# Peptides against a protein of PDB entry 6RO1: the designs that were tried, part 141

Target 1, 216 residues: chain A of PDB entry 6RO1
Amino acid sequence: LGKEIEEYIHKPKYCLPFLQPGRLVKVKNEGDDFGWGVVVNFSKKSNVKPNSGELDPLYVVEVLLRCSKESLKNSATEAAKPAKPDEKGEMQVVPVLVHLLSAISSVRLYIPKDLRPVDNRQSVLKSIQEVQKRFPDGIPLLDPIDDMGIQDQGLKKVIQKVEAFEHRMYSHPLHNDPNLETVYTLCEKKAQIAIDIKSAKRELKKARTVLQMDEL

## One batch from the design tools (peptide; made by RFdiffusion4, then SolubleMPNN)

Design b2_p24_4_s3 (from b2_p24_4 with E1K E7K R8M A15S I17L D21V)
Fold by OpenDDE base, seed 2:
Structure b2_p24_4_s3 (fold): chain B 216 residues (1-216), chain A 24 residues (1-24)
Amino acid sequence: as target 1 above (216 residues)
Amino acid sequence: KEEEREKMRKILEESGLGEYVTEP
């Protein structure tokens, strides 16, 4: 269910208006979970689909993420990697394809104007950690319907199921999740989006090392 | 929901770390 919601919120038509500087976003790249980062800016890049000649816009968001020190040394040649759990890591501005956003928070942090100094970037990590401390049940999320204005009936059904499940989970553990069909349709849409993203990444990789461009 | 949002907003305001922003 959470993954199904992610498939809607990462769509440019829904998320782009909310990618303001300071917005907390969660970034996940396959097996690499960066956790919560902060939007610095986003850019629209023109991409030409190799087979159709159609212009397919690529959306890249620069996100301040906690990266491993090893990935920093190789940042010119290798994709950024998340800091290990026991590693301090370093906050880096990482170009991320918008579809790698797994969550968008209702929180916008105050961020330094200049993120070139390490101390300024590390101050943002402290702010994220303090926000996490103040929200022990998790960082607040944008409501996909009420805040993001997503009108997709598939999403509404998912949310209704989540709300019903949460209500039931707090009352009694429900064993039977009945509606496989909605999951399949969302999985198919996800697969198509993943293909479109893979094609988009190949083109963008020619210009700059973007998160996940080397793995696709 | 709205009461919870207001609680979250207040937590952020008291922190001085940022703002609760749900608008584009």
Scores: peptide ipSAE 0.666, ipTM 0.957, DockQ to the pose 0.839
Fold by OpenDDE base, seed 3:
Structure b2_p24_4_s3 (fold): chain B 216 residues (1-216), chain A 24 residues (1-24)
Amino acid sequence: as target 1 above (216 residues)
Amino acid sequence: KEEEREKMRKILEESGLGEYVTEP
């Protein structure tokens, strides 16, 4: 269910208005979970579809992410990797395709004006960690319907199912209600979005430094 | 919902780390 919500949230038509500087976002690239990072900026890139000549805009968001020190050495040729759980890592501004945003927070951090100094970038990590301490139940998310204004009936049905499931989990921790089967119908919309992501991927011939561009 | 949002806003204000922003 969470993954199904992500498929709506990461769509440019919904998320772009909320990608203001300082916005907390979660970045996930396949098996690589960067956790919470901070939006620095975003850019629209014109991409020409090779077969149709149509301009399909690609959106790249620059996100300050906690990266492994090992990945920094290869940053010119390889995509950034998340810091290991036991590693402090280093905060770096990473260009990320918007579809890799797994969550968008209602929180906008105050960030330094100049992120070129490592100390300024590391100060943002401290701010993220402090926010996480203030929100023990997790960093607050934008509401996809009430905040992001997503009117898709498919999403509304997902949210209703999630809310009903959560309510059932919290109210009846012992009832293994097997009605998990109704989650399967949402997988079909995921397939269409996956096709759209794959098409966008095939068109993005950018440098390997953009997260997930080497797999396109 | 609104009471929860107000709590979240207050937590952020007290932290001085940022703001609760739900608008584009």
Scores: peptide ipSAE 0.663, ipTM 0.958, DockQ to the pose 0.849
Fold by OpenDDE base, seed 1:
Structure b2_p24_4_s3 (fold): chain B 216 residues (1-216), chain A 24 residues (1-24)
Amino acid sequence: as target 1 above (216 residues)
Amino acid sequence: KEEEREKMRKILEESGLGEYVTEP
């Protein structure tokens, strides 16, 4: 259900107005979860669909992300990788395709005007970590309907299902609902298909600095 | 919902780290 909401949120027509500097966003690229990062800016690139010749604009958002130090050494030629859980990592400005945004927060951080110094970038990581401490139940999200103005009936049905599920979880221990196994199996199959599609795409990404630029 | 939003706004204001912004 969360993944179905993500399919609406990452669409440029909905998310672009909210990609202001300082906006907290989650970035996920295939198997690589960067967690929460901060929007620096975005750009529109012209793209031409190879089969139709139709103009399909690509949206690239520059996001300050916690990256592995190993990936930084080759940052000019290799795609950024997320920091390991036990790694301090380093904050880097990473160009990200907008569809890789898995969540958009209602929080906008105050950020340094100059992000060229490493200390300024690392100060933003401290701010993210402090915000996470202030929100133990999770960083607050934009409401897809009330804040983002998404009117799609499919999304409304998903939200109704989530609310009904949450209500059921709190009212009865879900131990006996056979529909949970079906949702888990569908989530696992979708996760496996996503992993298989992702494994094939990982080989193409090694050559480009923009996350998923190979899908262009 | 609005009471929860106001709580979140206050948490951010008290932190000085940023703002609760739901508008484009």
Scores: peptide ipSAE 0.667, ipTM 0.958, DockQ to the pose 0.863
Fold by OpenDDE base, seed 5:
Structure b2_p24_4_s3 (fold): chain B 216 residues (1-216), chain A 24 residues (1-24)
Amino acid sequence: as target 1 above (216 residues)
Amino acid sequence: KEEEREKMRKILEESGLGEYVTEP
């Protein structure tokens, strides 16, 4: 269910207005979960689909993410990797394709104006960790309908199912309601978006520094 | 929902870490 909502919220037409500096976002790249990071900036890149010649705009968001120290050594040639659970890691500004945003928070952090100093970047990690402590039930999310204004009937149906499931889970913890089946149809839309993303990443391959550009 | 949003807003205001922002 969460993955199905993700397929809507990461679409540029919905999320771009909310990618303001300081916005908390969650970044995932295949098996790599970076967790919560902070939006620094975003840019629109012109892309030409290789097969159709159609202009398909690519959106890259610069996100301050907790990265492994190993990824710092190879930052010019290799994609950033998340810090290991036992590692302190280092906060780095990573260019991320917008479709890799798995969640968008209603929280906008105050961030330092200059993120070039390591200490300023590391201070943002402390702020994220403090916010996580203040929200023990999880960092608050933007509402896809009420906040993001998504009118897609497919999403409304998913949310209604999630709300009904949550209500049933909280009211009757013992009812294994097998209504997990309707989660599969939104995974197919993810596959189509992933294909469109693959075509877009092939053109971005000139900038190997963008997260997930090498997976094409 | 609105009461929960107000609670979240207050938590953020008290922290001084940021703001609860739901608008573009």
Scores: peptide ipSAE 0.666, ipTM 0.958, DockQ to the pose 0.856

Design b2_p24_4_s4 (from b2_p24_4, 8 letters changed)
Fold by OpenDDE base, seed 2:
Structure b2_p24_4_s4 (fold): chain B 216 residues (1-216), chain A 24 residues (1-24)
Amino acid sequence: as target 1 above (216 residues)
Amino acid sequence: KEEEIEEMRKILEESGLGELVREP
């Protein structure tokens, strides 16, 4: 269910208006979970599809993420990796394809104007951690319908199922809900979107510094 | 939901860390 909502919210037509500086976003790259980061900026890149000559705009969001120190040393040649659980890591501005946003918060942080100093970037990590402490049930999310204005009937059906599931979860122990099949069909649509994303990334391979571009 | 949103806004305001922004 959460993953099905992700397939809507990460679409440029819905999320781009909300990618303002300071916006909290979750970044996930395959097996690499960066957790919560902060939007610094976004850019539209003109891409030309090699087979059609059509202009396919690629959207890259610069996100301040907690990265491993190892990935920072190799940042010119390797994709950024999330800090290990026991690692301090370092906050780094990472160019991320917009479809790698797994969540978008209703929270916009106040961020330093200059993120070049390490101390300024690390101050943002402290702010994220403090927000997480103040929201023990999780950082507030943008509402896909009420905030993002997503009118897709598929999403509305997902939300209705989530609400019905949550209502049942609070009313009865979860052991017997047969609605697993409807989760599978939405996972197939996600797989197709992931293929379309992989194709768009192959075209973007000219920029070695974008998260997930080097692994294609 | 509106009361919960207002509580979330208040938590953020009291923190001085940022704002609840639900608009483009």
Scores: peptide ipSAE 0.644, ipTM 0.956, DockQ to the pose 0.845
Fold by OpenDDE base, seed 1:
Structure b2_p24_4_s4 (fold): chain B 216 residues (1-216), chain A 24 residues (1-24)
Amino acid sequence: as target 1 above (216 residues)
Amino acid sequence: KEEEIEEMRKILEESGLGELVREP
């Protein structure tokens, strides 16, 4: 269910207006969970689909992320890796494809004007950690309907299912509702989107520094 | 929900860390 909401919020048509500097966003690249980072800037790159000649714009967001110090040594040639749980890590500005945003917060942090100094970047990590302490139930999220204005009937059906499931969990914890099968059909649509992402990935291969570009 | 939003705003304001921004 949370993954189904993610498939809407990471779409450029919905999220781009909210990618202001200081916006908290969660970044996930396959098995690599970076957790919460801060938007620095975004850019639109012109991309030309090799088979159709159609312009498919790529949206890259620069996100200040907690990275492993090991990955920083090769940052010119290798994709950034998330800091290990027990590692302090280092905050780095990482170019991220917009579809790798797994969550968007309603929180916008105050950030230093100059993020070139390491101390300024590390101060933002302290701010993120303090926000997480102030919100023990989790960092506040943008509402997909009320804040982001997503009118898609598919999303409304997902939310209704979440609300109905939550209401059922509170009333009767033990009934094996066999409707887990409808989650499988949404995984098939994800496979089709993965094919379209694979085609967009081939063209991004020229800019080795963007997250998710290395799997080609 | 609006009361919860106002409490979240207040927590952020008291922290001085940032703001609750629900608008583009």
Scores: peptide ipSAE 0.641, ipTM 0.956, DockQ to the pose 0.850
Fold by OpenDDE base, seed 5:
Structure b2_p24_4_s4 (fold): chain B 216 residues (1-216), chain A 24 residues (1-24)
Amino acid sequence: as target 1 above (216 residues)
Amino acid sequence: KEEEIEEMRKILEESGLGELVREP
């Protein structure tokens, strides 16, 4: 269910208007979960599909993420890695492909104007951690229909299934029937995203420092 | 839902950490 919503919200046509500085976002790259980070900026890059010559725009968002200190030493040649659970890590501004956004919050943080000083970047981590304490049930999400204006009937059906599942879970806590129907809409969306990821990866081969999925 | 949104807004305002922004 959550993964099915993710497949809509990370599409540039829906999420770009909400990628304002200070927006809380979750970033995930394959097995690398960065958790909550903060949008700093975004850019549109012109891309040319090598096989068709078709212009396919890439969207890169700069996100302040908690990274391992080991990844900082290799940052010129290797992609950033998330901080280990037992590691303090360091907050770094990381270029991220928009399709790697797993969630978008309704929260926009106040951020320092200058993120070059380490102390300013670490202050943002403290702010994220404080917001997480204030929202014990989780950081508030943008509503994909009411806030993001997504009119896709496939998403509306997913949301209706989620709401009906949640209502049944709250009304009947003992009936955890994993309703299989949600799996099929996930597969078609994953296929479209895999195509978009493959297109994006072929062109981003020039910038190994941008977070990209290694799938395909 | 609107009452919940208003409560989330108040939590953020009291924290001084940021704002609830549901618009583009």
Scores: peptide ipSAE 0.637, ipTM 0.955, DockQ to the pose 0.849
Fold by OpenDDE base, seed 3:
Structure b2_p24_4_s4 (fold): chain B 216 residues (1-216), chain A 24 residues (1-24)
Amino acid sequence: as target 1 above (216 residues)
Amino acid sequence: KEEEIEEMRKILEESGLGELVREP
């Protein structure tokens, strides 16, 4: 369910208006979970696909992320890695593709004007940690419907299922029905399968469009 | 929901760490 919501939130058409400086965002890159970071700046990069002449704009957001100190030494050749849980890490400004945003908070932090000093960047980490402490149930999220204005009927159906599930979880706290984990796992698997089918259909449609252009 | 949002706003305001911003 959370992953299904993520597939809407990370879309540039929905999230770009909310990527203001100080916005808390969660960043994931494949197996690398950076956790919560802070938006510093937003940039639109035009990528000209050499073969189509179509400007497919790549959206890059600069995010302050807690990075491993080991990865920073190799930063000339390797992508930044998240700090280990027990590592202090170092806050770095990392260029992040917008589709790697797994969550967007309703919280905007006050940040230092100059983030060049290490101490100023590390102060932002302290602010994130204090916000996390103030919100033990998790950092507040933007509502995808009420805040982000997403009108997609697919999302509305996902949200209704989440709300109905949460209501069942909260109304039956004593029913640790072992079936609840199976329902979550089945919902996640079904969501992943639906995404995979939708991606495969898009790739097949693109491949057919390219094949039709070569026959033209 | 609105009461929960207002509570979240108060927590942030009291902290001085930032603001609850639900708008573009």
Scores: peptide ipSAE 0.632, ipTM 0.954, DockQ to the pose 0.861

Design b2_p24_5_s1 (from b2_p24_5, 8 letters changed)
Fold by OpenDDE base, seed 2:
Structure b2_p24_5_s1 (fold): chain B 216 residues (1-216), chain A 24 residues (1-24)
Amino acid sequence: as target 1 above (216 residues)
Amino acid sequence: MKLGEYSLLTKEEAKKLLEEFKKK
């Protein structure tokens, strides 16, 4: 169910309007989970499918991600790798295909105008960590319907199934099924995301007010 | 290596991509 929602969210027709600089996004590439990063920019590359000659535009988003220092040394020849859990890592701007965005937050940060200095990039990590502290249950996601305006009936059905499942889970907490924990964590993340989007829109409105107040 | 196979681009690939964007 969570993956099915991701399949809608990462579609350019839906996500591109929300890929503004400062938008929090999660990036995953196969086994590499970069966690939360910040959108810096996005671009559209004209690509031609080699077999059909059809124009298949590639959408690349530049995301400031916490990378391993080792991957940065090899960044000319190798793809960036996420920082290890025990590693401090370094924030680096990484070009990411849009379909690798596993989540898009309702949160949008202010980012330094110049991301060339390491300190400016690392300041964004501090900002992400501060947001994470403010949202102990997880950074709020964009609602695919209410925020992203996705009208796809397939998505609506998925959401309805998730909501119905959540309602059943809350009504009958099957505490003992570990497979339910993964779905529950996804569904709790989603129900909590829906509740937290409303509360986090209120708190983000408050936190934007507070962040604006701390800049005054 | 086809650009479509790399979910994350190398810095060199990214630079080339950006240079191609600037030329259009």
Scores: peptide ipSAE 0.140, ipTM 0.658, DockQ to the pose 0.027; fails the geometry check
Fold by OpenDDE base, seed 3:
Structure b2_p24_5_s1 (fold): chain B 216 residues (1-216), chain A 24 residues (1-24)
Amino acid sequence: as target 1 above (216 residues)
Amino acid sequence: MKLGEYSLLTKEEAKKLLEEFKKK
């Protein structure tokens, strides 16, 4: 269910209006989870499908991501890799296809005008970490319906199913059935995304207030 | 270049992609 919501959110027709500089986004490429990064810019490439001649525009977002120092040495020939949990890593601007965005936050950060100096890039990591401290339950997400304005009936049905499932999971005290733990872990990951959407509505109001307070 | 449907672009691939964006 959470993955099904992600399939809507990462579509260019829905997410592009929210990819302003400073927007917090999660980037995931297959097994590589970069976690939260910051949008620097995005670009649209006119791609012509070689076989059909149809215009298939590619959308590339430049995201400041925490990368492993090892991957940066090979960055000319190899894709960047996420920093290991025990590694500080280095913040690097990485071009990412828009469909690799797994989440979009309601939070926007101020970013340095010049991201060429390492210190300026690392300052953004400190800002992300400060936001994470303010949101111990997770960085608030954009609501796909209320914030992103997605009118897709398929998404509405997915959200309703998630909410109904969450309500059933929380209203049924999952009795000590050990089979429920496996379902619960899968459902907690899915439910956490929907709880994150509802909590994010309340936290979005708070986050806007906190960001406005830091701008004052 | 088969842009693999799921690949993070290398800096070179991205630079090439971005340069092709600026030329249009």
Scores: peptide ipSAE 0.072, ipTM 0.610, DockQ to the pose 0.025; fails the geometry check
Fold by OpenDDE base, seed 4:
Structure b2_p24_5_s1 (fold): chain B 216 residues (1-216), chain A 24 residues (1-24)
Amino acid sequence: as target 1 above (216 residues)
Amino acid sequence: MKLGEYSLLTKEEAKKLLEEFKKK
């Protein structure tokens, strides 16, 4: 179900309007999970399918990601790799194909105008870490229907199945099925993420209102 | 390049892409 939603979100026709500078996005490439990064810019490459001659445009987003220091030494010839859990890593602007965006946040960060200095890139990592501290249950996601305006009936059916599953799971007495705890922990994390998204949208709206009141 | 095998571009590939954009 989560993967089925991802297949809609990463489509250029839906996500491109939300790829503004400072947008938090999660990047995953096969086994490489970069976690949360920040959009810098995006671009559209003209591509021609070799077999059909049809135009198949490639969308590349430049994302500021935490990379391993080892991967940076080879960054001229090899793709960037995520920082190890025990590694500090270094923030780098990495060109990413749009279909590798596993999540898009409702949060946008301020980014320095010049990302050439290491200190400016590392300041963005501090900002991401501060956001993660404010959202212990996870960084808030864009709602694919309410925020992204996706009208696809297939997606609506997936969401309805998720909601029906969540409702059944909350209505079912916690019987000692260890698989229910894992699914419940995932759905509690997801429902808590949804509640925390709604709470965080309210707090961000309150914080914007407080910042507007401090500027008055 | 087969679309899909290298979903993360190298710095050199990114520069080539950006240069192709500036020429259009």
Scores: peptide ipSAE 0.023, ipTM 0.497, DockQ to the pose 0.028
Fold by OpenDDE base, seed 1:
Structure b2_p24_5_s1 (fold): chain B 216 residues (1-216), chain A 24 residues (1-24)
Amino acid sequence: as target 1 above (216 residues)
Amino acid sequence: MKLGEYSLLTKEEAKKLLEEFKKK
């Protein structure tokens, strides 16, 4: 269910209006999870499909991501790698194809105008960590319907299934069954996605309040 | 290597892309 939502949100048609500088986004490339980063800018490359001659524009987002120090040394010739869990890492501007955006937050950060100095890039990491502390249940996501305006019926059906599953999970007396742990691992992936959507909706309301408080 | 094969671009690939954008 969460992967099905990702298939909608990473489409340029839906996400491009929300890729403003300072927007928090989550980046994942295959096995490499960068976690949360900050949009710096985006660009559109004209691409032509070699076999059909059809215009298939590529969208590249520059995202400030926490990278390994090793990947920083080779960043000219090699793709960036995420910082290890126990590594401090370094914030680096990484060009990312738009389809690698696994999540888009309602939160926007103020970013330094000059990201060339390491200290300015690392200040953004501190800001991300502060947001994560404010949202212990996870950084709030944009609502794909209410915030992103996605009208696709497939997405609406996915959301309805998630809501129905959440309702069943809270209504079912299975809270007392010791076999919950194994069902929890598979349901944790689906329920974590549902919880991530619902926590994201609740935290979206809180994030609007925090952003309004910083504007006051 | 075809641009569609890399999900993450190198700095050199990104610079080439940006230069191609400025020329259009």
Scores: peptide ipSAE 0.114, ipTM 0.651, DockQ to the pose 0.026; fails the geometry check

